# Peptides against a protein of PDB entry 3ESW: the designs that were tried, part 143

Target 1, 322 residues: chain A of PDB entry 3ESW
Amino acid sequence: NNIDFDSIAKMLLIKYKDFILSKFKKAAPVENIRFQNLVHTNQFAQGVLGQSQHLCTVYDNPSWHSIVLETLDLDLIYKNVDKEFAKDGHAEGENIYTDYLVKELLRYFKQDFFKWCNKPDCNHCGQNTSENMTPLGSQGPNGEESKFNCGTVEIYKCNRCGNITRFPRYNDPIKLLETRKGRCGEWCNLFTLILKSFGLDVRYVWNREDHVWCEYFSNFLNRWVHVDSCEQSFDQPYIYSINWNKKMSYCIAFGKDGVVDVSKRYILQNELPRDQIKEEDLKFLCQFITKRLRYSLNDDEIYQLACRDEQEQIELIRGKTQ

## One batch from the design tools (peptide; made by RFdiffusion4, then SolubleMPNN)

Design b2_p20_5_s3 (from b2_p20_5, 13 letters changed)
Fold by OpenDDE base, seed 4:
Structure b2_p20_5_s3 (fold): chain B 322 residues (1-322), chain A 20 residues (1-20)
Amino acid sequence: as target 1 above (322 residues)
Amino acid sequence: SEKSKKLVEELLKRFELLSS
């Protein structure tokens, strides 16, 4: 009996689509109550919600994308991408070109565009004077600094000239296009915007243990790819746990289409206690926020994203990213 | 087709995962 796999596939696909779409219907009253109770009673849940309200939407700003594209040396970037792409003998139109673009953006950002700032240079003594800077502590932003979503300003005194240098920790990524310096927060913030400005699917990954990075959805690899601008790293999720021997408890990815616990991708050893929230409540929270972020999407978009989510969950369970 | 067979296998697997 020749099994009509075409007919079965069509039937199963319809049923599967209907099943998936049923999960993304408006939340039941009981789910809303559970969500409200969770975010009111659990500080970690409240933090995840607060981050989602910012990180899931802030980078979807067309005006910012235009400013970024006008600020970057696009001629240099595309010249280098084309050079490396051609060198490897790929045909035009392959999805792999975007991976080359992201790799060049990592190179360009770290080598040509942005600077790591452990300590600022002395405003009076000039470049390469950070070794002469002594931290005096942190202050609130002044009236000018506050215009650029500055949460704190680090204060340094120059041991050579005695002058004070301010290092404002700006959260406005457009201001970072001007300042072109920072730590992991500023790097990840601006680099996330840069990737978004090229029309890429990007997530901001927050690690509870004071690090942040990106994920890019590679259409070539058909998965989320680790991207760290600070490290000029592409597809190296192991660098934190293995290379740095970093201890970690939570890694949460924030994107326009969802919030996902990606801890299993990055926490390969030295796992810290996950005691901030029950695992079931964290799963519920991420699913609930993701569901809300998708309310305006059509059934086909919801279905495609759900298929992507399932593939990612399978990947995370199987540890296949290595 | 072999493609449809693979799709059936994948969908069945997904249904099993969702039912667990």
Scores: peptide ipSAE 0.174, ipTM 0.833, DockQ to the pose 0.540
Fold by OpenDDE base, seed 1:
Structure b2_p20_5_s3 (fold): chain B 322 residues (1-322), chain A 20 residues (1-20)
Amino acid sequence: as target 1 above (322 residues)
Amino acid sequence: SEKSKKLVEELLKRFELLSS
């Protein structure tokens, strides 16, 4: 009996589409109550919501994209991408070009553009004086620093000249195009904007254990790809758990189209207790926020994104991210 | 037919995930 797989596939696609679309309809009153109770009673949930309100939307600014593209050395970037792409002889198709672009942006950003700042140089003594700097603590921003979304300023004293140097922790990525220095927060913030400025699908990944990175959706690989600007790393989600032996509990990805618990991609060993929220509540929270982010999308867009979501979930369950 | 078979298998997996 030749099973008519074509007919079955068509029927299942219709049923699947209808089922998916039904989940993205307006939340029931009971779901709204559950959401409100969760974010008001659970600090971790409140934190995830707060981050989503910023990280899911802040990088979707066309004016910022223009400023970024005007600031970067695009001629150098595309020259290098074209050079690497030409080596493959186009055998892998056009979609691989974007992977080469992201790899070059990682190189360019770390090697040519941005600087890691453990301690600032002394403003008085000049370059390469960070070794002489002693931390005095942190302060609030002054009037000028406050213009650039600065919540904290680290204060350092020079052991050589005794002068004070301020290191503002700017959250304005446009200001970071000027300062071109920071730690993982500043690196990831600006690099996320850079990737977005090239029209890429990008998520900001927050790790509870004080690290942040990006994910890029590769059309060539047809999946979300780990991207860490600090490490110049592409598709190496294992580096934290395996290479660093980092202990981690939560990794949450924030994008314009959704919030996703991506812990299973990165926490391969040394898992810390996941005791900040019930697993069912975290799943509900991420789904609920994702649903809200998609309220303005049409049925076809919702369906396409849902198909991508399900493929990612299958990947995460199977541990086939590598 | 082989493509459709794979699609059916994928959709069934997706339904399983949605039901869990």
Scores: peptide ipSAE 0.194, ipTM 0.832, DockQ to the pose 0.641
Fold by OpenDDE base, seed 5:
Structure b2_p20_5_s3 (fold): chain B 322 residues (1-322), chain A 20 residues (1-20)
Amino acid sequence: as target 1 above (322 residues)
Amino acid sequence: SEKSKKLVEELLKRFELLSS
């Protein structure tokens, strides 16, 4: 008996859509109670929630996007993208252009736009004086620094002139367009905004072991792609575990449409104990926050995102990015 | 069709993931 796969496929699609949509209905009272108890009793869960309240929405600011686009050398960027696309991209179709754009933005950001700041230069002695800077510790922001979402200021003394130089750790990405310097936090913050300003689907990835990076959803590759602005890295999720031999426990991705545990993409070896939360509770937490982020979406949008989520879960289980 | 067969296989995998 030839199995009518056409009829089966149609029936399964209907059932699948209905099932998916049912998961995104308003949370039941029991789910709300579980969520409230979890974030109240588990510090890691509280941290994930707190991060989601900021990172999932802060970059969706059209005014910021305009400022970014006005600040970047768009002529240079698109010239370089067009040049690379003309070599290879025409055969693969229009979707590959966005991958070339992200690769150029990585290049432009690291090479032309932003600077790594381990230690600041001395404000008095000028450029290339960071080697003379001794850390004195950290303090709270002053009145001017506080205007730019500054949580802490690193204080340095110049060994040559004895003057104090302040390195405010700004969280305002618009201020970072001016300062053009920072460490992984500032790099990832501003670069996330830059990618968002081009209309890209981007997630901010937080690693518990003091690193942060981005993911971009490639329509060409039809998956989330690792993007690290500090490393000028595209689609190299292995660099932390393998190349750096970094030990890690959690990687959590924060985007406008959801919160996802992406640890399996990046933690390939040297896994640290995942003892901060029960795995079931973390799964529940991420799903619950994701559900809340999607409350205003229509059924078709919910369905499309859920299909993408399932594809990602399959990818993460199979380890296919290797 | 082979396309429909592949779609069925994919949907079954997704259902398995959703049930776990």
Scores: peptide ipSAE 0.150, ipTM 0.802, DockQ to the pose 0.669
Fold by OpenDDE base, seed 2:
Structure b2_p20_5_s3 (fold): chain B 322 residues (1-322), chain A 20 residues (1-20)
Amino acid sequence: as target 1 above (322 residues)
Amino acid sequence: SEKSKKLVEELLKRFELLSS
């Protein structure tokens, strides 16, 4: 008897769709209780929730997107993208164009637009004076700095002129379009907004061990792609564990449509103890937040996103990019 | 078809992931 795989596939597809849609219905009372207890009793869970409330929605601002597009040299960016696409992109189809765009945005951002700031230049002595700067500590923002979502200001004294230079750690990405300098936090914050401004599906990845980066959903590769603006890195998730020999415990991705534990993508060696939360509770937490983020979506949108989620989970389990 | 067979295999894997 030839197995009718066509009939089985049709039946399984219907059952699969129904099952997926059932998972995205309103949370049962027991799930709400579990969620509330988890975020009230587990500090890591509370932190993930707090980050999700900001990072999952803050970049979905059309006014910010307009300001970004008005600030960037779009003519240069698209000229470079078109040039690279014309070399080999046509053979791979139009979907690869967006990968070229992200690669150019990485180049443009690091080389032409933004600056790494380990120590600020002296406001009095001018450019290339950071070597003369001694840290004095950190303080709260002044009245002007507080307008731009600044939680901390690093204070530096110039060894040459004795003047004080303030390095406010702005969280307002629009202010970062003006200042054009920072560390991994400022880089990732503004670069996430830049990618979102081009209409891309982007996630902000938080690592517990004091690093942050992006993921971009490539329609060409049909997967989430590692993107680090600080490193001008595209699709190199191994750089932290292997190249840096960094020890890590958690990597959590935050996007408009979900929160995902992506630790398996980035923690390839030197894994630190995952002792901040039970694995089952973290899985539950991410799923619960993701479910809430999708409450307004229709069945087709939910189904498509769930198919992406499952494909990503398969990828993460296999440890190979498909 | 080979396509349908692959789809069945993929859906079974997804169901296994969803049940874990």
Scores: peptide ipSAE 0.188, ipTM 0.833, DockQ to the pose 0.682

Design b2_p20_5_s4 (from b2_p20_5, 9 letters changed)
Fold by OpenDDE base, seed 4:
Structure b2_p20_5_s4 (fold): chain B 322 residues (1-322), chain A 20 residues (1-20)
Amino acid sequence: as target 1 above (322 residues)
Amino acid sequence: SEKAKELVKKILERFKLLSE
């Protein structure tokens, strides 16, 4: 009996699509109750929810994208992308060009555009004076700093001139286009916006152990790719666990289309206790938020994203990110 | 077709991996 694999494949795809769609359409009252109870009783869950409410949508601002594109040296960027793309030949099609773009954006951002700021330079003594700066602590933002979503201001005294220098920790990425300096938070915040401004699928990855980075969905590689602007790193998820020997417990990715526990991609060794939430509750939480984020999408978009999610889950289970 | 056979295998593999 010649098994009509075409007929079977069609039937399976229909049933599978219906099954996936049924999972996303059912906001069961019981799930809402479970969600409400979880975010009210678990601080980690509340934190993830709070982050999702900001990080999943804040970068989808067309006005910000325009400002970014007007601020960047696009001629330099595309010149360098074209140069590197031409060296490797065009054999792999148009989808790989975006990977070259992201790599150049990493280079441009770190080398030409943004500065790491452990300590600020002295406002009086000028450039390269950070070695003379002593931390005095942190303060609330002043009236001007508060306009740019400043959560805290680090205060430094110059050992040479005695003047005070303020380092406001701005959360407004448009302000960061002006200041051109920061730590991992400012770097990741602005770089996430930059990638979004090029129309890319980007997630913000929060690590509980005080680091943040991006993921970019490569259409060429057909997967989420690690991107760290601080490190000028592309597709090196191992750098934290292996190169830094960093101990970590949670890595959560926040994107417009979902919230995903990506800990398995980055926590390769030295795993800290995952004691902030039950694993089943974290899985439920991420799925629930993801369902909410996809509520306005059509059935085909939901299905495509669900297929992407499944592929990612398979990747994370198999450990085959290489 | 071989493509359909491969698709069926991939779907079944996904179901298996996600059910574990």
Scores: peptide ipSAE 0.028, ipTM 0.664, DockQ to the pose 0.455; fails the geometry check
Fold by OpenDDE base, seed 2:
Formats: C-alpha cells, structure tokens, sequence
Structure b2_p20_5_s4 (fold): chain B 322 residues (1-322), chain A 20 residues (1-20)
C-alpha cells in the first residue's frame, strides 16, 4: 500500500493549522481567571503586563514614524546602505538589504545622531563640561518636563559655576529626537521607534538587570536578530553574558504581535535565580498577552506568526536555527 | 515524495514541541 504521503501531509497541515488557530481563540473563562489571579498576586507578572500595555503598542504610531523619517538624514543613510550593499555583491534581493539598513541605522544613530549622557553638560558652562557635574539626586518633573512623559529628573550641580542642571529622563521618543541624548533607556526607546519607522518588525527587550535593547526580525536570516543601539551591535546576543560577564535572570521581548521570554538567547552564563515567577506562570502570561495582541488578526496572520514563534522556540532550545 | 515525507516529519515534530 503506497502511503500517499502527499495526502497525509495535506491532512496534517490542515489539522495542524486548526490546532494552532484553536490556541489563539478568545480566552476561556478559566484562562481569564488564571491571568487575573496571576497579575494580582505576582508583582513580576504585573510588571510584565504593565510593560506590555505600553511597549507592545506605543511604537505603532504612523505620525511618529513620519516625524522620525523627516528628522533623520535619509540621504546619508541610504547612501551608506547602498555603498555597503554594493561592496558585498549580494544580489540576494530586498531581504538582505534590510540587514544592511539596520546596520547603518546602528552606525548613524551612535556616530551621527544620538549621544550617550552619563552626566549632562552644564547649561551655563556649555559643551564638554559634564566632568564638572555632581549629582544631587532625582526629583519629579516640572510643568514643562511633564509634557514629555518624564518620570524623573536627575539634578546636577556644576562644580565650576555652581549652577543646577536638570537631566530629565524623557520617555517621549519624539522629545528624544530633539534632545538627542540619554542612557540605555532613551537610546533603546528612540531606536526602537526608528526601526519601526522603517516598517521593520521590532521588539523591545527588557532585561530585569537594568539593560534594554531591541530585536529585529530579519527576513534574510529568518530569525529575530539582536540589536543594541548603545553598542552599535547587530546579531551579538552574547555580548552581555560573555563580553560584559553580566549576570541576568530575565529578558522579555515586547512586540506588537507578542511577548516572549528570550532569556535563553542572552543568558548564556552567570544566570541569576529566576525566582520572581514560576516558569509555567511566566510561559502562561506571555502566551496570554500574545493571544490578546493577536485577537484582531485573521487566521492566516495568526498561523504565520505561530509558525514564526515555533521557529524561535526551536532556536532558543537548540541554540541554532536549522 | 521525499518532500512530503520531510514535511510530515516537520509537522509531527512541531506537534510534539507544542504538546510539551
């Protein structure tokens, strides 16, 4: 009996699609109860939920994308991308071009556009005076600073002139296009928006141990790629655990289409205790939020994303995209 | 076809991974 493998494959694909789609249907009452109980009883879960409510959607703003594209030197960016693309002779089409674009955006952002700010320059003494600045602490935003989603303002005194300089920690990425300075938070926030403005699939990665970065979905590589604007880093997920010898417990990626625990990609050594939530509850939480984010998607979109999710999970388990 | 066999294997592997 020649097993009609083609017929079996088709049948299995249909059944598999149906199975996947069944997981993304409206949450059952029991799942809602579990979710509500989890976020009310677990502080870490509440934090992840709170972050998802902001980070998963805030960057999907067409008006912001326009402002970004109007602010960047697109001529320079594309000139450099074209130049690097031409050198490598890769006729492999539009997909690899996007990787070059992201690499150039990393270069442009770090070298030409944004500034790292450990301490602000003195507002009175001018440029290159940060060395003279002494931190006095932090305070709430004033009326002007509050307009730009400022949660805290770092206060510095100039040792030379005695004047006070305020360093507001703005969360409004449009304000960051103006200020063009910050730390990892501001860098990642604005850079996430920049990548989104080019129509890229981007996730914001939150690390519990006070770092943040991006992931970009490379169609060429067919996977999520580590992107750190602070480091001008592309596809170097090992830099934190290996190069920095950083200890980490959780890395959570937040995107428009889902929330994913990506800890396995970045925590290669020096793993801290994962004691903030049960692993099963974290998995449930991420899946539940992801499910909610996909409620408006059609069956084909859901299936495509689910296939992508599965590939990522396989990658995270095996350490290699086969 | 060998392709169909490979596809079946991939699907079964995915089912297994998702059931865990």
Amino acid sequence: as target 1 above (322 residues)
Amino acid sequence: SEKAKELVKKILERFKLLSE
Scores: peptide ipSAE 0.026, ipTM 0.619, DockQ to the pose 0.664
Fold by OpenDDE base, seed 3:
Structure b2_p20_5_s4 (fold): chain B 322 residues (1-322), chain A 20 residues (1-20)
Amino acid sequence: as target 1 above (322 residues)
Amino acid sequence: SEKAKELVKKILERFKLLSE
């Protein structure tokens, strides 16, 4: 009896599409109750929800994109991208061009645009005086600093002149276009906005162990790509676990279309206990938030994103070693 | 028919992987 595999394949594809679309319909009352109970009882879940409310949407601001593009040296950036693209003999308009753009933005941001600030220079003594700065602790923002979404100000005293220098930890990425300095938080915040300003699909990755970075969806590679502006790193997810020997428990990616546990991409060794939430509850939480972020999308958009999500999940399960 | 068989196998494998 010749099994009609064509008929079976067609039937399975239809049922699969319907099944996928059914997952993104309005949440059932039981799911809403589970979600509410989880975010009211679990502090880690509250934190993930709070971060999603900000990080998933804040960078989708057309006015900010315009300000970024007006501030960057676009002529230099595209000149360098075109040069590297031409050197490798690729045709104009290939999807790989965007990978070259992201690599140049990493270079430009680290080398030409933004500065690492371990300690600030003394406001009175001038440049290259950070070695003379002693930390006095942190305080709340003043009236001027509070205008730029500043949660904390680090206070330093100059050992040479005795004057106080303030280092506000601004969360307003437009203010960071002016200050041009910070640590991993400021770097990742502004760089995420920069990538978004070029129309790229970008996620902000939060690590529980005090680091943050980006992911960019490469149309050429057809996957999410690790991007760290601090390290000028492209597609090196192993740098934390292997190169730094960093111990980690959770890596959560926040994007406009979803929240995803990406821990398996970055935690390759030295895994810390994942004891902040049950694995099933974290999976449910990320799926529930993702579902909410997609409520306004049509069936075709939902299906395309779900297919992309499935490919990512398969990648994360199999590991790159296959 | 062989392409359809391969597609069915891929779909079943995806379902299996996503169910674990």
Scores: peptide ipSAE 0.027, ipTM 0.625, DockQ to the pose 0.514
Fold by OpenDDE base, seed 1:
Formats: C-alpha cells, structure tokens, sequence
Structure b2_p20_5_s4 (fold): chain B 322 residues (1-322), chain A 20 residues (1-20)
C-alpha cells in the first residue's frame, strides 16, 4: 500500500489554507460585541487600540519616505554596507545584505545623525550647556510647536544666564529630521520611519515600562529581529531583562499587518504582574486588530502572513531565538 | 516523498500548536 504522501501533503495543505483563511473572514457579530465591550471596559485594551490606530499606519507614507531618503547620507550608508557585506564574501546570499543595512542604519543614526537629549542646551549660552539646565516642568505647545504634532513642551531654566529654553516633544517624525534630538520616543519614532523608508518590514514595539524600540523582519534570519536605535542594538532582545535587569509586564508590537504581544521575546526574567488585562482578552484583542488590518489583503497575502505569524508564535513559545 | 513527509509533519505541528 504505497501511501501517496504527496497527495496527502497537498490535501492537507489545501485544508490548512482554507482553515487559516476562514479565521481572517469578517468578524462574527459576537466577536464585534466582545471587542467593543473589551475596549470600552478595559483601559489597557483601549490604549492598545489607540496606539494601533496610529502606529500601524502612520509610517506607510510614501511622501515621508522620500523626504527621509533625501535627508540621509545614502552614499555614506551604502558605502559602509557594501564594505561590510564584501567582507563576508557573499556566501550567505543577497538577503543578508538587508541585515547589514539595518546594522549600518543603527550606527549612522546613533553616531552621525541623531542626538540623545536628557536636557536641552541653553538657547542663549549655546552648545554643551545642558548641565546648566534646570527643569521647571511641562506645558502645552505654542502656536508654532503645535504645527508639528507636539503634545508636551518641557521647560528648562539656565542656571547661568537665567533664560528659558523650551524642549518640545515633537511626534512629527519629519520635524525630527530637522531637530535631530530626543529621547527614546523620538529616537524610535524617527528610526521606525527610516527603516520603513528603505522598504523594510518594521514594527514599533511599545513596552508598558517606559521604553520603545523596533523589530525588523529579516529575510535572511527568517524572523523578527530586535532593533533598538538608542542602544545601536541588533538582535539582542535580552538587553532589557538581562543586561538592564529591567522589570517588565507587556511588550506589544505594532505593524502595518498586525499587532502582536511580543512580551515573551523580551521578558526573560523579573516579570511584573500582567494584571492590566486577561491573557485571553489580550490575545483576542491583538488577533482582532490584526484581522482588521488585513481585511483588504487577498487570500495569498493573508495566508503568507498567517504562516509568518505561526512561525513567530512557535518561536515565542519555544523561547528559541536561534 | 521525503519532502512530502517533512511537509506533512510541519503541517501537523502547526495544527497542534493552533489547537493549544
């Protein structure tokens, strides 16, 4: 009895595809009710939804991509990428080039392009005067600052000259191309846009414990890769839990194709209570938002993304970032 | 046939994970 394994495999593949596609059909009325109740009754769920409405789509702006590419020193970037890529003798194929690109973008961004700003320099005294700055608090944006999606302005007084310096917390990443300074929020915001501008699959990762970073989907590694612009870090998801000994509860990744709880990738020890939402409800929420983000995709695109999602879930369960 | 067997195993593993 020669079991036609090829026929069985084909049949299983068809049935599996149909099963997966069935999950991405229009939500049932009961699911819509559950979703609405969840986001109306749970503040954490409402926050995740609100973030998804912005972070999942804002970076998919071709006009912004053009502005970014026109602003960066592409000649320097590609020169450095080509140099590093040539050292490895092309042995691992063309897909590894993108990993080198992301690594160079991390270097370029931190070393050549953007600046960390704990405190601003005094507008009157000039450069390297941040040590003389005393925080006075925060206020709303003025008329000029409000043009660049600014919700908060930090106010500082210079201890030397007594003048006030404003540090607007801009959320407009195009304005950040001009100012070239900020904290983790500004760094991650602009760097996410930069990666997107190179046509990369990128997610914005929000950590409840006041940090943010990126994930890049490496075609070479065939997985989501941790990317932190502040740390110039590539594929080091352990840095927060292990190196920083940071306590964390939630890490949520936001991308154009989905919202994913990636906590298991980053929370390796010192886990804080996950008491903001039921685990089942969080899983449902992320799946529901992901489903909505994919409504316009065709069956093949949905299936491909679903296969990628499953691979990620396997990775997250097994703890094998190999 | 070996490729088909591997594919079947992979699919079955996926189904198992989805059922959990």
Amino acid sequence: as target 1 above (322 residues)
Amino acid sequence: SEKAKELVKKILERFKLLSE
Scores: peptide ipSAE 0.026, ipTM 0.647, DockQ to the pose 0.578

